# Designs tried in a protein design run: peptides against a protein of PDB entry 6FBK. Part 89

Target 1, 90 residues: chain A of PDB entry 6FBK
Amino acid sequence: EDTGVRVELAEEDHGRKSTIALRLWVEDPKKLKGKPKDNGAIEFTFDLEKETPDEVAQEMIESGFFHESDVKIVAKSIRDRVALIQWRRE

## One batch from the design tools (peptide; made by RFdiffusion4, then SolubleMPNN)

Design b2_p29_6_s3
Fold by OpenDDE base, seed 1:
Structure b2_p29_6_s3 (fold): chain B 90 residues (1-90), chain A 29 residues (1-29)
Amino acid sequence: as target 1 above (90 residues)
Amino acid sequence: SEREREEEERKRRREERLRRLKEQRRRLE
């Protein structure tokens, strides 16, 4: 499923830490709340053992990046990337 | 307790993430 939201590693992953640095950007401008002047990526850390995509996505909503209605799309994008990272670590 | 420590850690992570996200949001505005 193409969510229009992309999430990738912001650093090389050697599989040694539970915390990873991620970068998220939106290809569909209507998903960004407001009228940002910059289309730069959102940088954030994610603890693979302690955090969930849903909670992090909600925090992005609260930070003003997205509408509440897009929280599940954002969470799915994070989840899908995290799943791939976990798979590669196995 | 361990549960209380985990809740405090979660709270701290949330607060730190929100701070960093809001700072990034301001730069995009």
Scores: peptide ipSAE 0.674, ipTM 0.915, DockQ to the pose 0.720
Fold by OpenDDE base, seed 4:
Structure b2_p29_6_s3 (fold): chain B 90 residues (1-90), chain A 29 residues (1-29)
Amino acid sequence: as target 1 above (90 residues)
Amino acid sequence: SEREREEEERKRRREERLRRLKEQRRRLE
């Protein structure tokens, strides 16, 4: 599903640590329920074992990057990328 | 307890992420 939000690895993943560096940006703002407050890439770490996409997405809302109505779109984008990373590690 | 340690660790991760996110947000403004 094209959420209009892109999440990519910000570093090479060798599958050796649970924490990864990610970057997130909005490719198609018209696909979001609200207007993005910025167009820059957001950098963040994610612990594959201890954290959840929903928690991280909510923190992005609280930091002012997105409206509350877009939290599930952001969470889904993170979840989808994390799933791909975990799949490649198998 | 183990649960209390996990909750404290979760709180610490949240605070650290929020700090970094808010700093990035400030730089974009």
Scores: peptide ipSAE 0.668, ipTM 0.914, DockQ to the pose 0.780
Fold by OpenDDE base, seed 5:
Structure b2_p29_6_s3 (fold): chain B 90 residues (1-90), chain A 29 residues (1-29)
Amino acid sequence: as target 1 above (90 residues)
Amino acid sequence: SEREREEEERKRRREERLRRLKEQRRRLE
């Protein structure tokens, strides 16, 4: 599913750490309920073992990057990328 | 307890992420 939000690794993943650096930006603002403006990529870390996409997404909302209505879209985008990363590690 | 440690760690991670995110957001303003 195309969420209109893109999440990618901000660093090379060697599969050694549980914590990874990610970048998130809006590919298609039209697909976001709150239509956040594209001011650039958001950088954040994610612990594959201890954190959840929903928690991180909520923190992005609280930080003012997205409208609250887009929390699930953001979370899904993070989740999808995290899944891909984990699949690659296996 | 282990549970308490995990809760404290989660709290620390959240606070740190929020700090870093808000810092990035301020740079865009």
Scores: peptide ipSAE 0.672, ipTM 0.916, DockQ to the pose 0.729
Fold by OpenDDE base, seed 2:
Structure b2_p29_6_s3 (fold): chain B 90 residues (1-90), chain A 29 residues (1-29)
Amino acid sequence: as target 1 above (90 residues)
Amino acid sequence: SEREREEEERKRRREERLRRLKEQRRRLE
């Protein structure tokens, strides 16, 4: 599914630690709250063992990046990337 | 308790992420 939100590794994953650095960007700037001047990627860490995509997505809303209506789209994008990363580690 | 420690750890992670996210958000404005 194409969510219009892209999540990628911001660092090389060696599969040795549960915490990874991720980068998230939105293909459609209209999904970003407040019409930012820069379409730069959001950088964040994610603990594969302790955190959930839903919690991180909610925190992105609270920080002002997204509307509440987009939380599930953001969460899904993070979840999908995390799943791929975990798959590659196996 | 272990649960309380995990809750405090979750709280710390949340606060740290929010700080870093808000900083990035400000730079976009």
Scores: peptide ipSAE 0.674, ipTM 0.915, DockQ to the pose 0.751

Design b2_p29_6_s4
Fold by OpenDDE base, seed 2:
Parts: structure tokens; sequence; C-alpha cells
Structure b2_p29_6_s4 (fold): chain B 90 residues (1-90), chain A 29 residues (1-29)
């Protein structure tokens, strides 16, 4: 389903390291807390082996990007992208 | 010993990411 949150690789994945650079942007500006001047693109690293989408999503909320009510949507978007990346590495 | 090191490493990563995220948040405002 379309969460209105997009997550993509911010770099080419060579499948050699557990850490990847990701980019997240929000298609629905109302999901982004405050008044962003751009598309609200967030760049972050994610360790495929050590980190969880829920923890990273919570950090994004704590940093002020999202409301607590959107944590599961953000986490799902990250999780879905991570799953695709892991699938391609197989 | 191993569990405490992993916990400390996790906490460090969390703090670093949170700082980077807060920086980006400020830049978007």
Amino acid sequence: as target 1 above (90 residues)
Amino acid sequence: MEEEREKEERERRRKERLEELKKQRKELE
C-alpha cells in the first residue's frame, strides 16, 4: 500500500557492507511536522544487521520530522525498502 | 560484557543519528 512515504537507496548498493545510505521523502506534506521548505528529504544510514526500522522511525519522530501517530507508517516504509534491498542481495 | 558493549554501541549509533536528523530538520525549516 502507498504509505505516502518513499524510501530509496541514496547510494549504489554493492552488497558488501551491512550499512547503507537511505533517503526518505514524504509525498504528503501534512505527514511532515512543521513547515518544510523542500520535499522533506531525510538522509540517514541504516545497518541491515544491527538496526530496526521501528527504532530509526522513532528517532525521526524524536528529531521532529513526524508525529508519534505516524511512527508505524514510517517504520513500514523503511522496513519495506530494507526487505527489497535484502531480497536483491540474495 | 558482550551485551553491555552492544548496548553502548547501539546507544552511540542512536545519539549520532539523532544529532544528524536534528541537523537536517533545522536545515529544512
Scores: peptide ipSAE 0.608, ipTM 0.885, DockQ to the pose 0.740
Fold by OpenDDE base, seed 4:
Structure b2_p29_6_s4 (fold): chain B 90 residues (1-90), chain A 29 residues (1-29)
Amino acid sequence: as target 1 above (90 residues)
Amino acid sequence: MEEEREKEERERRRKERLEELKKQRKELE
């Protein structure tokens, strides 16, 4: 499933810590609430052991980046990247 | 006691992330 949301590592992952720096951007600018003036990416940390994609996605809604209707799309995009990172660490 | 600490840590991380996200949101406006 193509979400139209991209999530990638914002740093090189050496598999040394549970926290990772991620970068998220939306290919469809209509998904960004409030008509941003920039196509900038959102940067955030994610704890692979303690946090969930759904929680972080909800925080992005609360911060005003997305509409509530897009929370699951954002969460899925984070989840897919996190899973890939975890698989590569094993 | 441990469950309450985990909850407090979760709330702290959430708060910190929200502030960072709000900052970035403001920069895009």
Scores: peptide ipSAE 0.608, ipTM 0.885, DockQ to the pose 0.744
Fold by OpenDDE base, seed 3:
Structure b2_p29_6_s4 (fold): chain B 90 residues (1-90), chain A 29 residues (1-29)
Amino acid sequence: as target 1 above (90 residues)
Amino acid sequence: MEEEREKEERERRRKERLEELKKQRKELE
């Protein structure tokens, strides 16, 4: 599905460490809370071995980027990207 | 022992991420 949320690597992945830097942005600004001046990407770390997309998505809601109703969309976008990264490492 | 260490490490990562996310959120406004 097209979630309207994009997640990409913020760095080159050499497959050497479990922690990766990710970048997330929303195509539709109405999904962002508040009045952002731009659609700037959110940068965050993710541990491929220890963390879950749902946990990180909830942290983004708590920090004020998204409405609670969009947590699963955000989590899915992170999950899909993480899966691609893991598959590419194999 | 290990489970409590992993829990503490998870809580630390969450706290650090939240602070950085809140900082980025403020920079957008």
Scores: peptide ipSAE 0.609, ipTM 0.885, DockQ to the pose 0.732
Fold by OpenDDE base, seed 1:
Structure b2_p29_6_s4 (fold): chain B 90 residues (1-90), chain A 29 residues (1-29)
Amino acid sequence: as target 1 above (90 residues)
Amino acid sequence: MEEEREKEERERRRKERLEELKKQRKELE
């Protein structure tokens, strides 16, 4: 599923630590509400063992990047990237 | 005691991330 949100590693993953730096931006602005005025990427840390995509997505809502209605789209985009990172570490 | 430490750690991470996100949001306005 194309969520219209891209999530990538903001750093090289050496597969050693549980915490990683991620970068998120809206690829298709027509799909989401609450888009930033600038086309900047959101950078955030994510603990692969302790945190969930839903929690981080909710924090992005609270910080004003997205509307509550978009939380599941954002969470899915984070989840999909995190899964790929975890699989690549195995 | 472990559950309380995990809760406090979660609350700290959330607070720190939220501040960094708010900062970035302000920079993009």
Scores: peptide ipSAE 0.609, ipTM 0.886, DockQ to the pose 0.782

Design b2_p29_7_s1 (from b2_p29_7, 18 letters changed)
Fold by OpenDDE base, seed 1:
Structure b2_p29_7_s1 (fold): chain B 90 residues (1-90), chain A 29 residues (1-29)
Amino acid sequence: as target 1 above (90 residues)
Amino acid sequence: SKTKVFRVFNERGELVREVVVDREALAKK
């Protein structure tokens, strides 16, 4: 499913740590709150054991990156990428 | 963790901003 939000690994994953570095960027500028000029990508760590896509997405909304209405789309994009990474680790 | 850090890069790949979320404060909303 095309969410318009892309998430990838910001660094190579060797499958040894519970944390991964992710990079998120938006293909549709309408998804960005306030049309920020300098928002090319957002990088953050994600703890596979302690964090959830929903909570991290909500924190991004609270930080002002996205509209409240897009929280589920952002969460889904993170979830889908995390799932792929975890499946590759198996 | 008590804080969450989001690092923002521009289209040239330069770090332009760091956003710190205080999770303790956020949990009280």
Scores: peptide ipSAE 0.704, ipTM 0.910, DockQ to the pose 0.852
Fold by OpenDDE base, seed 3:
Structure b2_p29_7_s1 (fold): chain B 90 residues (1-90), chain A 29 residues (1-29)
Amino acid sequence: as target 1 above (90 residues)
Amino acid sequence: SKTKVFRVFNERGELVREVVVDREALAKK
């Protein structure tokens, strides 16, 4: 599923830490609150053991980055990328 | 973690904003 929300590693993953650095950006400007040109990408750390995609996505919504209706789309995008990263580590 | 940090970059890749979420304060709402 193409959510229109892209998530990638912001740094190389050596598979030695429980924390990874992620970068998120949106292809559809309508999914962003505010001026998209000023919000090209969002970078954040993600703790594979302590955090969940749903909770982090909710925090982004509450911070005003996205509409409430897009929380599940954002969460799915994070989850899918995290799953791929974990798969590569094994 | 007590806080969550989101760093925002513009289309040129320049850091334009840092958003800090206070998770403890959020939990009290």
Scores: peptide ipSAE 0.705, ipTM 0.911, DockQ to the pose 0.866
Fold by OpenDDE base, seed 2:
Structure b2_p29_7_s1 (fold): chain B 90 residues (1-90), chain A 29 residues (1-29)
Amino acid sequence: as target 1 above (90 residues)
Amino acid sequence: SKTKVFRVFNERGELVREVVVDREALAKK
């Protein structure tokens, strides 16, 4: 599914930590709240053991980064990337 | 974690803001 939200590793993953650094950005500026040019990318850590994409996405919405209607899209984008990273670790 | 930090970069890759989410405050809502 093309969510229009891209998520990548912000640092190389050596598979040694339960936390990873992620970078998120949107392809469609209208998905961002505020000034899109000021929100080119969002970087954050993600704890593979303690955090969930849905909770982190909700925190992003509550922080004003995205419209509430896009919470599931953001969550899915994070989830998809996290899944890929975890699969690569196996 | 009690806080969540989101670092925001502009299109030029410059850090423009950090957003800190207080998870303890959110949990109380």
Scores: peptide ipSAE 0.705, ipTM 0.911, DockQ to the pose 0.863
Fold by OpenDDE base, seed 5:
Structure b2_p29_7_s1 (fold): chain B 90 residues (1-90), chain A 29 residues (1-29)
Amino acid sequence: as target 1 above (90 residues)
Amino acid sequence: SKTKVFRVFNERGELVREVVVDREALAKK
């Protein structure tokens, strides 16, 4: 599903750490009402063993990056990317 | 971890802001 939110690796993944660096940005603003103003991307680490997409997405909402109604879109975007990364590691 | 850091970059790729979330405080909400 094209959520309009893109998530990619902010650094090369060698598959050696449980922590990865991610970059998130809104590709299609029509699909994410809470797009940060004057922002191009948000970078953050993600611990594959300790963190969940839902919790991180909620933290972004709490931080004021996106509207509350967009939490599921953000979470899904992170989840989908994380899944791809994990599948690539195998 | 106890804190979560989000680094914000502008469209030019320049770091413009860092947001730190205190997870211990957030967990109390």
Scores: peptide ipSAE 0.702, ipTM 0.908, DockQ to the pose 0.881

Design b2_p29_7_s2 (from b2_p29_7, 15 letters changed)
Fold by OpenDDE base, seed 1:
Structure b2_p29_7_s2 (fold): chain B 90 residues (1-90), chain A 29 residues (1-29)
Amino acid sequence: as target 1 above (90 residues)
Amino acid sequence: RTTKVFRVYDAEGNLVREVVFDREARKAK
């Protein structure tokens, strides 16, 4: 499914640590809340052992980045990328 | 204290701000 939210590695992953750096950006500015004029990327670390896409997505909502109605879309986008990264590590 | 940092960049790739989410503060809310 195409969520309209893109998530990629913000750094090269050598597969040695549980923490990775992710970069997230949206194709549809209507999904942005607050300052959509930036229309850039949001970078953050993601602990593969301690964090979940749903929790991080919820924190982004509470931080004012997205509307609450888009939390599942954001979570799915993060989940899909994290899954690919983990599968590549295997 | 456990915090989450989100770095925000503009379309040109310039850092415009950092947003800190305080997980402990959320629990106290």
Scores: peptide ipSAE 0.728, ipTM 0.924, DockQ to the pose 0.830
Fold by OpenDDE base, seed 3:
Structure b2_p29_7_s2 (fold): chain B 90 residues (1-90), chain A 29 residues (1-29)
Amino acid sequence: as target 1 above (90 residues)
Amino acid sequence: RTTKVFRVYDAEGNLVREVVFDREARKAK
């Protein structure tokens, strides 16, 4: 599914630690709350053992990055990338 | 950790700001 939200590794994954660096950007500008002028990427760490895509997505909404209606789309985009990373580690 | 940091970049790839989400403050509400 094309969510319009792209998530990639912000660093090379050596599969040695539970934390990874992710980069997220939006292809559809309508998904950006307040139409920010930056229009770039959001970079953050993700703890594969302690954090969940849904909680991190909710924190992004509460931080003002996205509309509340897009929380599940953002969460799915993070989840899909995390799953790929975990599958590549095995 | 009680905080979550989001680094924001512009379209040219420049770091423009860091947004800190305080999980502890949210819990205190």
Scores: peptide ipSAE 0.729, ipTM 0.925, DockQ to the pose 0.871
Fold by OpenDDE base, seed 5:
Structure b2_p29_7_s2 (fold): chain B 90 residues (1-90), chain A 29 residues (1-29)
Amino acid sequence: as target 1 above (90 residues)
Amino acid sequence: RTTKVFRVYDAEGNLVREVVFDREARKAK
């Protein structure tokens, strides 16, 4: 599913760490809350063992990046990318 | 970690700000 939210690795993944660096950006600026001029990317680490896409997405909402109505879209985008990364590690 | 850092870039790739989410502060609320 094309969520309109893109998530990719912000660094090369060697499969050695439980943490990865992710980059998230939105194709539709309307999904951004407050500062559409900063329509670049949001970079953050993601701990594959300790964090979940839903919680990180919720933290982004609470930080003011997105509307609450988009939390599941953001979470899904993170989840899908994380799954792909984990599958590549196998 | 008790904090989450989000680095924000503009469309040109410039770092415009960093947002720190305090998980402990959230838990306390």
Scores: peptide ipSAE 0.729, ipTM 0.926, DockQ to the pose 0.890
Fold by OpenDDE base, seed 4:
Structure b2_p29_7_s2 (fold): chain B 90 residues (1-90), chain A 29 residues (1-29)
Amino acid sequence: as target 1 above (90 residues)
Amino acid sequence: RTTKVFRVYDAEGNLVREVVFDREARKAK
């Protein structure tokens, strides 16, 4: 499923720490709330042990980045990338 | 850590702003 939200590593993952740096951007400007300043990226850390995609997505919604209706799309995009990263660590 | 930092960049890679989400403040509501 193409969510239209892209999530990638913002740094090389050596598999040595529980935190990773992620970069998220949206190809569809309609998914961005407020001013989509040049369709840039949102960069943030993600703790593989302490954080969940749903909670981080909710925090981004509450921070004003996305519409409430897109919280599950954002969460899924983060989850899919995190799952891929976890798989590659094995 | 009680805060979450979101760094926003433009298409050129320039840092536009940082958004700090306070988890403790939300819990206090």
Scores: peptide ipSAE 0.729, ipTM 0.925, DockQ to the pose 0.823

Design b2_p29_7_s4 (from b2_p29_7, 17 letters changed)
Fold by OpenDDE base, seed 3:
Structure b2_p29_7_s4 (fold): chain B 90 residues (1-90), chain A 29 residues (1-29)
Amino acid sequence: as target 1 above (90 residues)
Amino acid sequence: RKTKVFKVYDENGNLVKEVVFDKEARKKK
C-alpha cells in the first residue's frame, strides 16, 4: 500500500552495524489524516536490534511531527523500508 | 539517559532545526 510517506537511507549501508541512518518525508499529504508540521525531510538513526518502527513512529508523533491518527502510516513506512534493507543484507 | 535526535530539513535540503526527544522525561510523566 502507498502510504504517501517515503523513507530512504540517508547514508550508504555497508551491512556492518546494527544502526542505520534514515530520511523520512511526506510525498503525498493527502494520504495522511493530519497535516504534518514540517514540509521537509526528517533524518534519524534506527537501531535494527533495539528499536521498532511503531516505537519510533510514536516518538515522532510525541515530538509533534505528525498527527496521532497517522502513527500507523508512519510506522508502516519505516517498517517497509527497514524490511528491504534487512533483505538486501542477506 | 536515552534521547532520540531528529534532524529537520526544509524543502531545499537545508538543516533548519534539531528536535531532541527525551525518553526519560516521558517515563516521569
Scores: peptide ipSAE 0.742, ipTM 0.941, DockQ to the pose 0.849
Fold by OpenDDE base, seed 2:
Formats: sequence, C-alpha cells, structure tokens
Structure b2_p29_7_s4 (fold): chain B 90 residues (1-90), chain A 29 residues (1-29)
Amino acid sequence: as target 1 above (90 residues)
Amino acid sequence: RKTKVFKVYDENGNLVKEVVFDKEARKKK
C-alpha cells in the first residue's frame, strides 16, 4: 500500500549495527488526514532491536509532526522500509 | 535511551530544527 509517506536510509547500511538512520517525508499529503507541521524530511535513528514503527510514529505524533489520526499510516511507512532493510540484510 | 531526536530539514535539504522527544517525561505523566 502506498502511504504517501516515504522513508529512506539516511546512511549506507552495512548490516553491522542494530541502529540505522532513516529519513521520512511526505510525498503525497492528500493521503494524510492532517496537514504535517513541516514539509521537509525528518531524520532520526531507529534501533532495529529495541524500537518499533508504532512506537516511533507515536513519538512523532506527540512531537507535533503529524495528526493523531495519521499515526498508523506513518507507522506503516516506517515498518515497510524497515522490513525491506531487514530483508536485505538476510 | 531517554530522548529521541528528530532532525527537521526543509525542502532544500537544510537543517532547520531539531525536536527532542523526552521519553522519560512521558513515562512520568
């Protein structure tokens, strides 16, 4: 499913660390219920072993980046990218 | 970790702000 939110690696992944740097931005704002606070990319670290997409998405909501109703779409965007990264590491 | 840092860039790729999420503060509420 195309969430309209894009998530990419902000650094090259050599598959050595449990933490990765991600960059997230809205590609299609029409797919979000709310209007994002910022229009640019958000960069953050993600611990593949300790953090979850839902957890980080919720933190973004509470930080004011996205509307509460968009937590799941943000989480899914992160999850999908993380899944691909994990798959690539195998 | 107690905090989560979100670096915010503009459409030109310039860092415009950093938002710190305090996980510890959330736990106490």
Scores: peptide ipSAE 0.743, ipTM 0.941, DockQ to the pose 0.910
Fold by OpenDDE base, seed 1:
Structure b2_p29_7_s4 (fold): chain B 90 residues (1-90), chain A 29 residues (1-29)
Amino acid sequence: as target 1 above (90 residues)
Amino acid sequence: RKTKVFKVYDENGNLVKEVVFDKEARKKK
């Protein structure tokens, strides 16, 4: 499903670290219930072993980036990208 | 880590700010 939220690697992934750098931005704001405060990309690290998309999404909401009603769509966008990255590593 | 850093870029790709989220501080609230 196209969430309207795009997540990509902010660095090349050589599959050697458990931590990756991700970049997230809203590509289609109409798919969100709330209006994001920022228009640009958000860069952050993601620990493939310790963090979860839901927790990171919640942190973004609590940081004020997105409305609470959009936590699931943000989490999904992260999850989907992380899954692809993990798949590519295998 | 108990601190999460979010680097925010503008539409031109310039770093404009960093937002620090303290996971431990959240637990205490």
Scores: peptide ipSAE 0.743, ipTM 0.941, DockQ to the pose 0.887
Fold by OpenDDE base, seed 4:
Structure b2_p29_7_s4 (fold): chain B 90 residues (1-90), chain A 29 residues (1-29)
Amino acid sequence: as target 1 above (90 residues)
Amino acid sequence: RKTKVFKVYDENGNLVKEVVFDKEARKKK
């Protein structure tokens, strides 16, 4: 499913670290229930062993980046990218 | 790590702000 939210690697992944740098931005705002506060990309680290997409998404909501009703769509966007990255590491 | 840093860029790729989320502070609430 197209979430309208894009998540990409902010750095080249060599598969050596448990942490990766991600960049997230809204590609199609029509897919969101709320209007995002910022129009640009958000860059952050993600610990593949300690963090979950849902937890990070919740942190973004509490930080004011997205409406609370969009927590699941943000989490899914992160999850889908993380899953893809992990698949390519194997 | 008990803090999460979100770097926010504008549409041109320029860093415009950094948001620090305190995980420990949230836990204590």
Scores: peptide ipSAE 0.742, ipTM 0.941, DockQ to the pose 0.860

Design b2_p29_8_s1
Fold by OpenDDE base, seed 4:
Formats: sequence, C-alpha cells, structure tokens
Structure b2_p29_8_s1 (fold): chain B 90 residues (1-90), chain A 29 residues (1-29)
Amino acid sequence: as target 1 above (90 residues)
Amino acid sequence: PVINFDKIREERRKKRKEEEEKERKELEE
C-alpha cells in the first residue's frame, strides 16, 4: 500500500544490534490528512525488541509531526520497513 | 532539513521525569 510516507535505513544494517537507524519522510503529502508543512526527514533509532511502530508513531503525533488521524499511516510505514529489515536479517 | 527525533524523545522523557519528581516531592511535604 502506498502510504505516502517513506521509511528507509539511515545507516547500513549489519544485523548486529537490536536497534536500527531509520529515516522517515513524506513522499506524497496528498496521502496525509494532516498536510505537514515541512517535507524534512525525521531520523530516529528503533529498538526491534522493545518498541512498536504504533508507539513510535504516537510519539511523533504527540511531538506535532503529524495529525492524529495519520497515526496509523505512519505506523504502517514504519511497520512495513521494519518487517522488511527483519526478514533480511533472517 | 533533517530532524533528530531521538533528541526530541530524550527531552520529552526528561521533562516527564522532572514533572513526576516534582509531584512526588509536593506530595511528601
């Protein structure tokens, strides 16, 4: 599904750590109801063992990066990328 | 521009901890 949000590795993943560095940005702002004014990238670490995409997305909402109605779109974008990274590590 | 979200998360966690500590001290007085 094209969420309009892109999530990629911010650094090379060697599969050694439980944490990964991610970069998130809006590729198509029309997909988001919140209509973010800044198309800048958000960089963050994600703990593959302790964190969930929904929790991280909620923190981004609470920080004012997205509208609350877009939390599931953001969470899905993170989840989908994390799933691919986890699959690649196996 | 690139935003370091970890820094934002850290500051939020720090603020919450300080608020919780303040509330605890006020309840003990």
Scores: peptide ipSAE 0.490, ipTM 0.820, DockQ to the pose 0.888
Fold by OpenDDE base, seed 5:
Structure b2_p29_8_s1 (fold): chain B 90 residues (1-90), chain A 29 residues (1-29)
Amino acid sequence: as target 1 above (90 residues)
Amino acid sequence: PVINFDKIREERRKKRKEEEEKERKELEE
């Protein structure tokens, strides 16, 4: 599923840390119900052991980056990227 | 532009902790 939200590594992952640096931005705003005002990228650290994509997505909404109805889209985008990163670590 | 979300998250966590501490103090009074 193309979520319209792109998530990539903000830094090279050497597979040694439980945390990863991610960069998230809206690639296709038509996929979102909300109207993000900023087309910029959001950079953040994700803890693979302690955090969930849903929690991070909720924090982004509460911070005003996304509409409440887009929480699942944002969470899925993070989850999918995290899964790929974890797969690449093995 | 690039937004550092970690800074925002940290500030939110601090505020939450302060609110929890305030509530606890109010209950102890």
Scores: peptide ipSAE 0.517, ipTM 0.851, DockQ to the pose 0.867
Fold by OpenDDE base, seed 1:
Parts: sequence; C-alpha cells; structure tokens
Structure b2_p29_8_s1 (fold): chain B 90 residues (1-90), chain A 29 residues (1-29)
Amino acid sequence: as target 1 above (90 residues)
Amino acid sequence: PVINFDKIREERRKKRKEEEEKERKELEE
C-alpha cells in the first residue's frame, strides 16, 4: 500500500549488522492528515533486533516531524521497508 | 535538507537522564 511516505536504505546493507541506516521522507503529503513543515529527509539507524516501527514513528511524532494521527502511516512505511530488507538478507 | 534523527534521539536521552538525576537528588534532600 502506498502510504505517501518513502523509506530507503541510507547506506549499503551488507547483511552483517543488526542495525541498518534508513532515510525517510514524505513523497505524497496528501496522504497524511498533518502537514509536515519540512520536506527534507530524516536519516536514522534502526536496530532489527530491539526496535519496532511503531516506536520509531512515535519518537518522530514526539520530535514534531509528524502529526500524532499519522503514527500508523509512518510506522507502516518503516515496517514495509524493514520487512523487504530482512527478506533480502535471507 | 537531511536531518540526522539519531542526534536528536541522543539529545533527548541525555535530557531525560539529567531530569531523572535531578528528580532523584530532590527526593533525597
């Protein structure tokens, strides 16, 4: 499902670390309930063993990047990309 | 522009730790 939020690898994944570098940005703002002030990309590390997409999405909202009503959309975008990366590692 | 979210997360963790330490000291006084 197209969430309007895009997530990609910020660095090449060699499949050796439990952490990955991700880049997240709004591709289609019309699919979000909130209006992000910045159209820039957010780069962060994600721990495949310890973190969840929902926790990271909540941290982004608490930091003021997204509206609280968009937490599930952001979390889904991260989840979908992480799942693809994990499948490629297998 | 690119925002380093890890830096923001680290700063939030530091602030939280400082607040917890301050609260602990106030309770011990």
Scores: peptide ipSAE 0.514, ipTM 0.850, DockQ to the pose 0.901
Fold by OpenDDE base, seed 2:
Structure b2_p29_8_s1 (fold): chain B 90 residues (1-90), chain A 29 residues (1-29)
Amino acid sequence: as target 1 above (90 residues)
Amino acid sequence: PVINFDKIREERRKKRKEEEEKERKELEE
């Protein structure tokens, strides 16, 4: 599913840490109900053991980066990337 | 531009702690 939101590694993953650096940006704003405030990328650390994509997405919403109705889209984008990263680590 | 979200998260956490501490002091007075 093309969420219109892209998530990638911000740095090389050596598979040694429980945390990863991610970069998130909007590729297609038409996929979002809300208008993204900025066309820039959001960089953040994600803890694979302690955090969930839904919690991080909610924090982004509360910070005003996305509309509340888009939380699940953002969360899915993070989740899908995290799943791929975890799969690659195996 | 690239936004460092971790900094934003840290500031939010700091603010919440300050608010909780303020509320606790007000309840003890």
Scores: peptide ipSAE 0.499, ipTM 0.831, DockQ to the pose 0.918

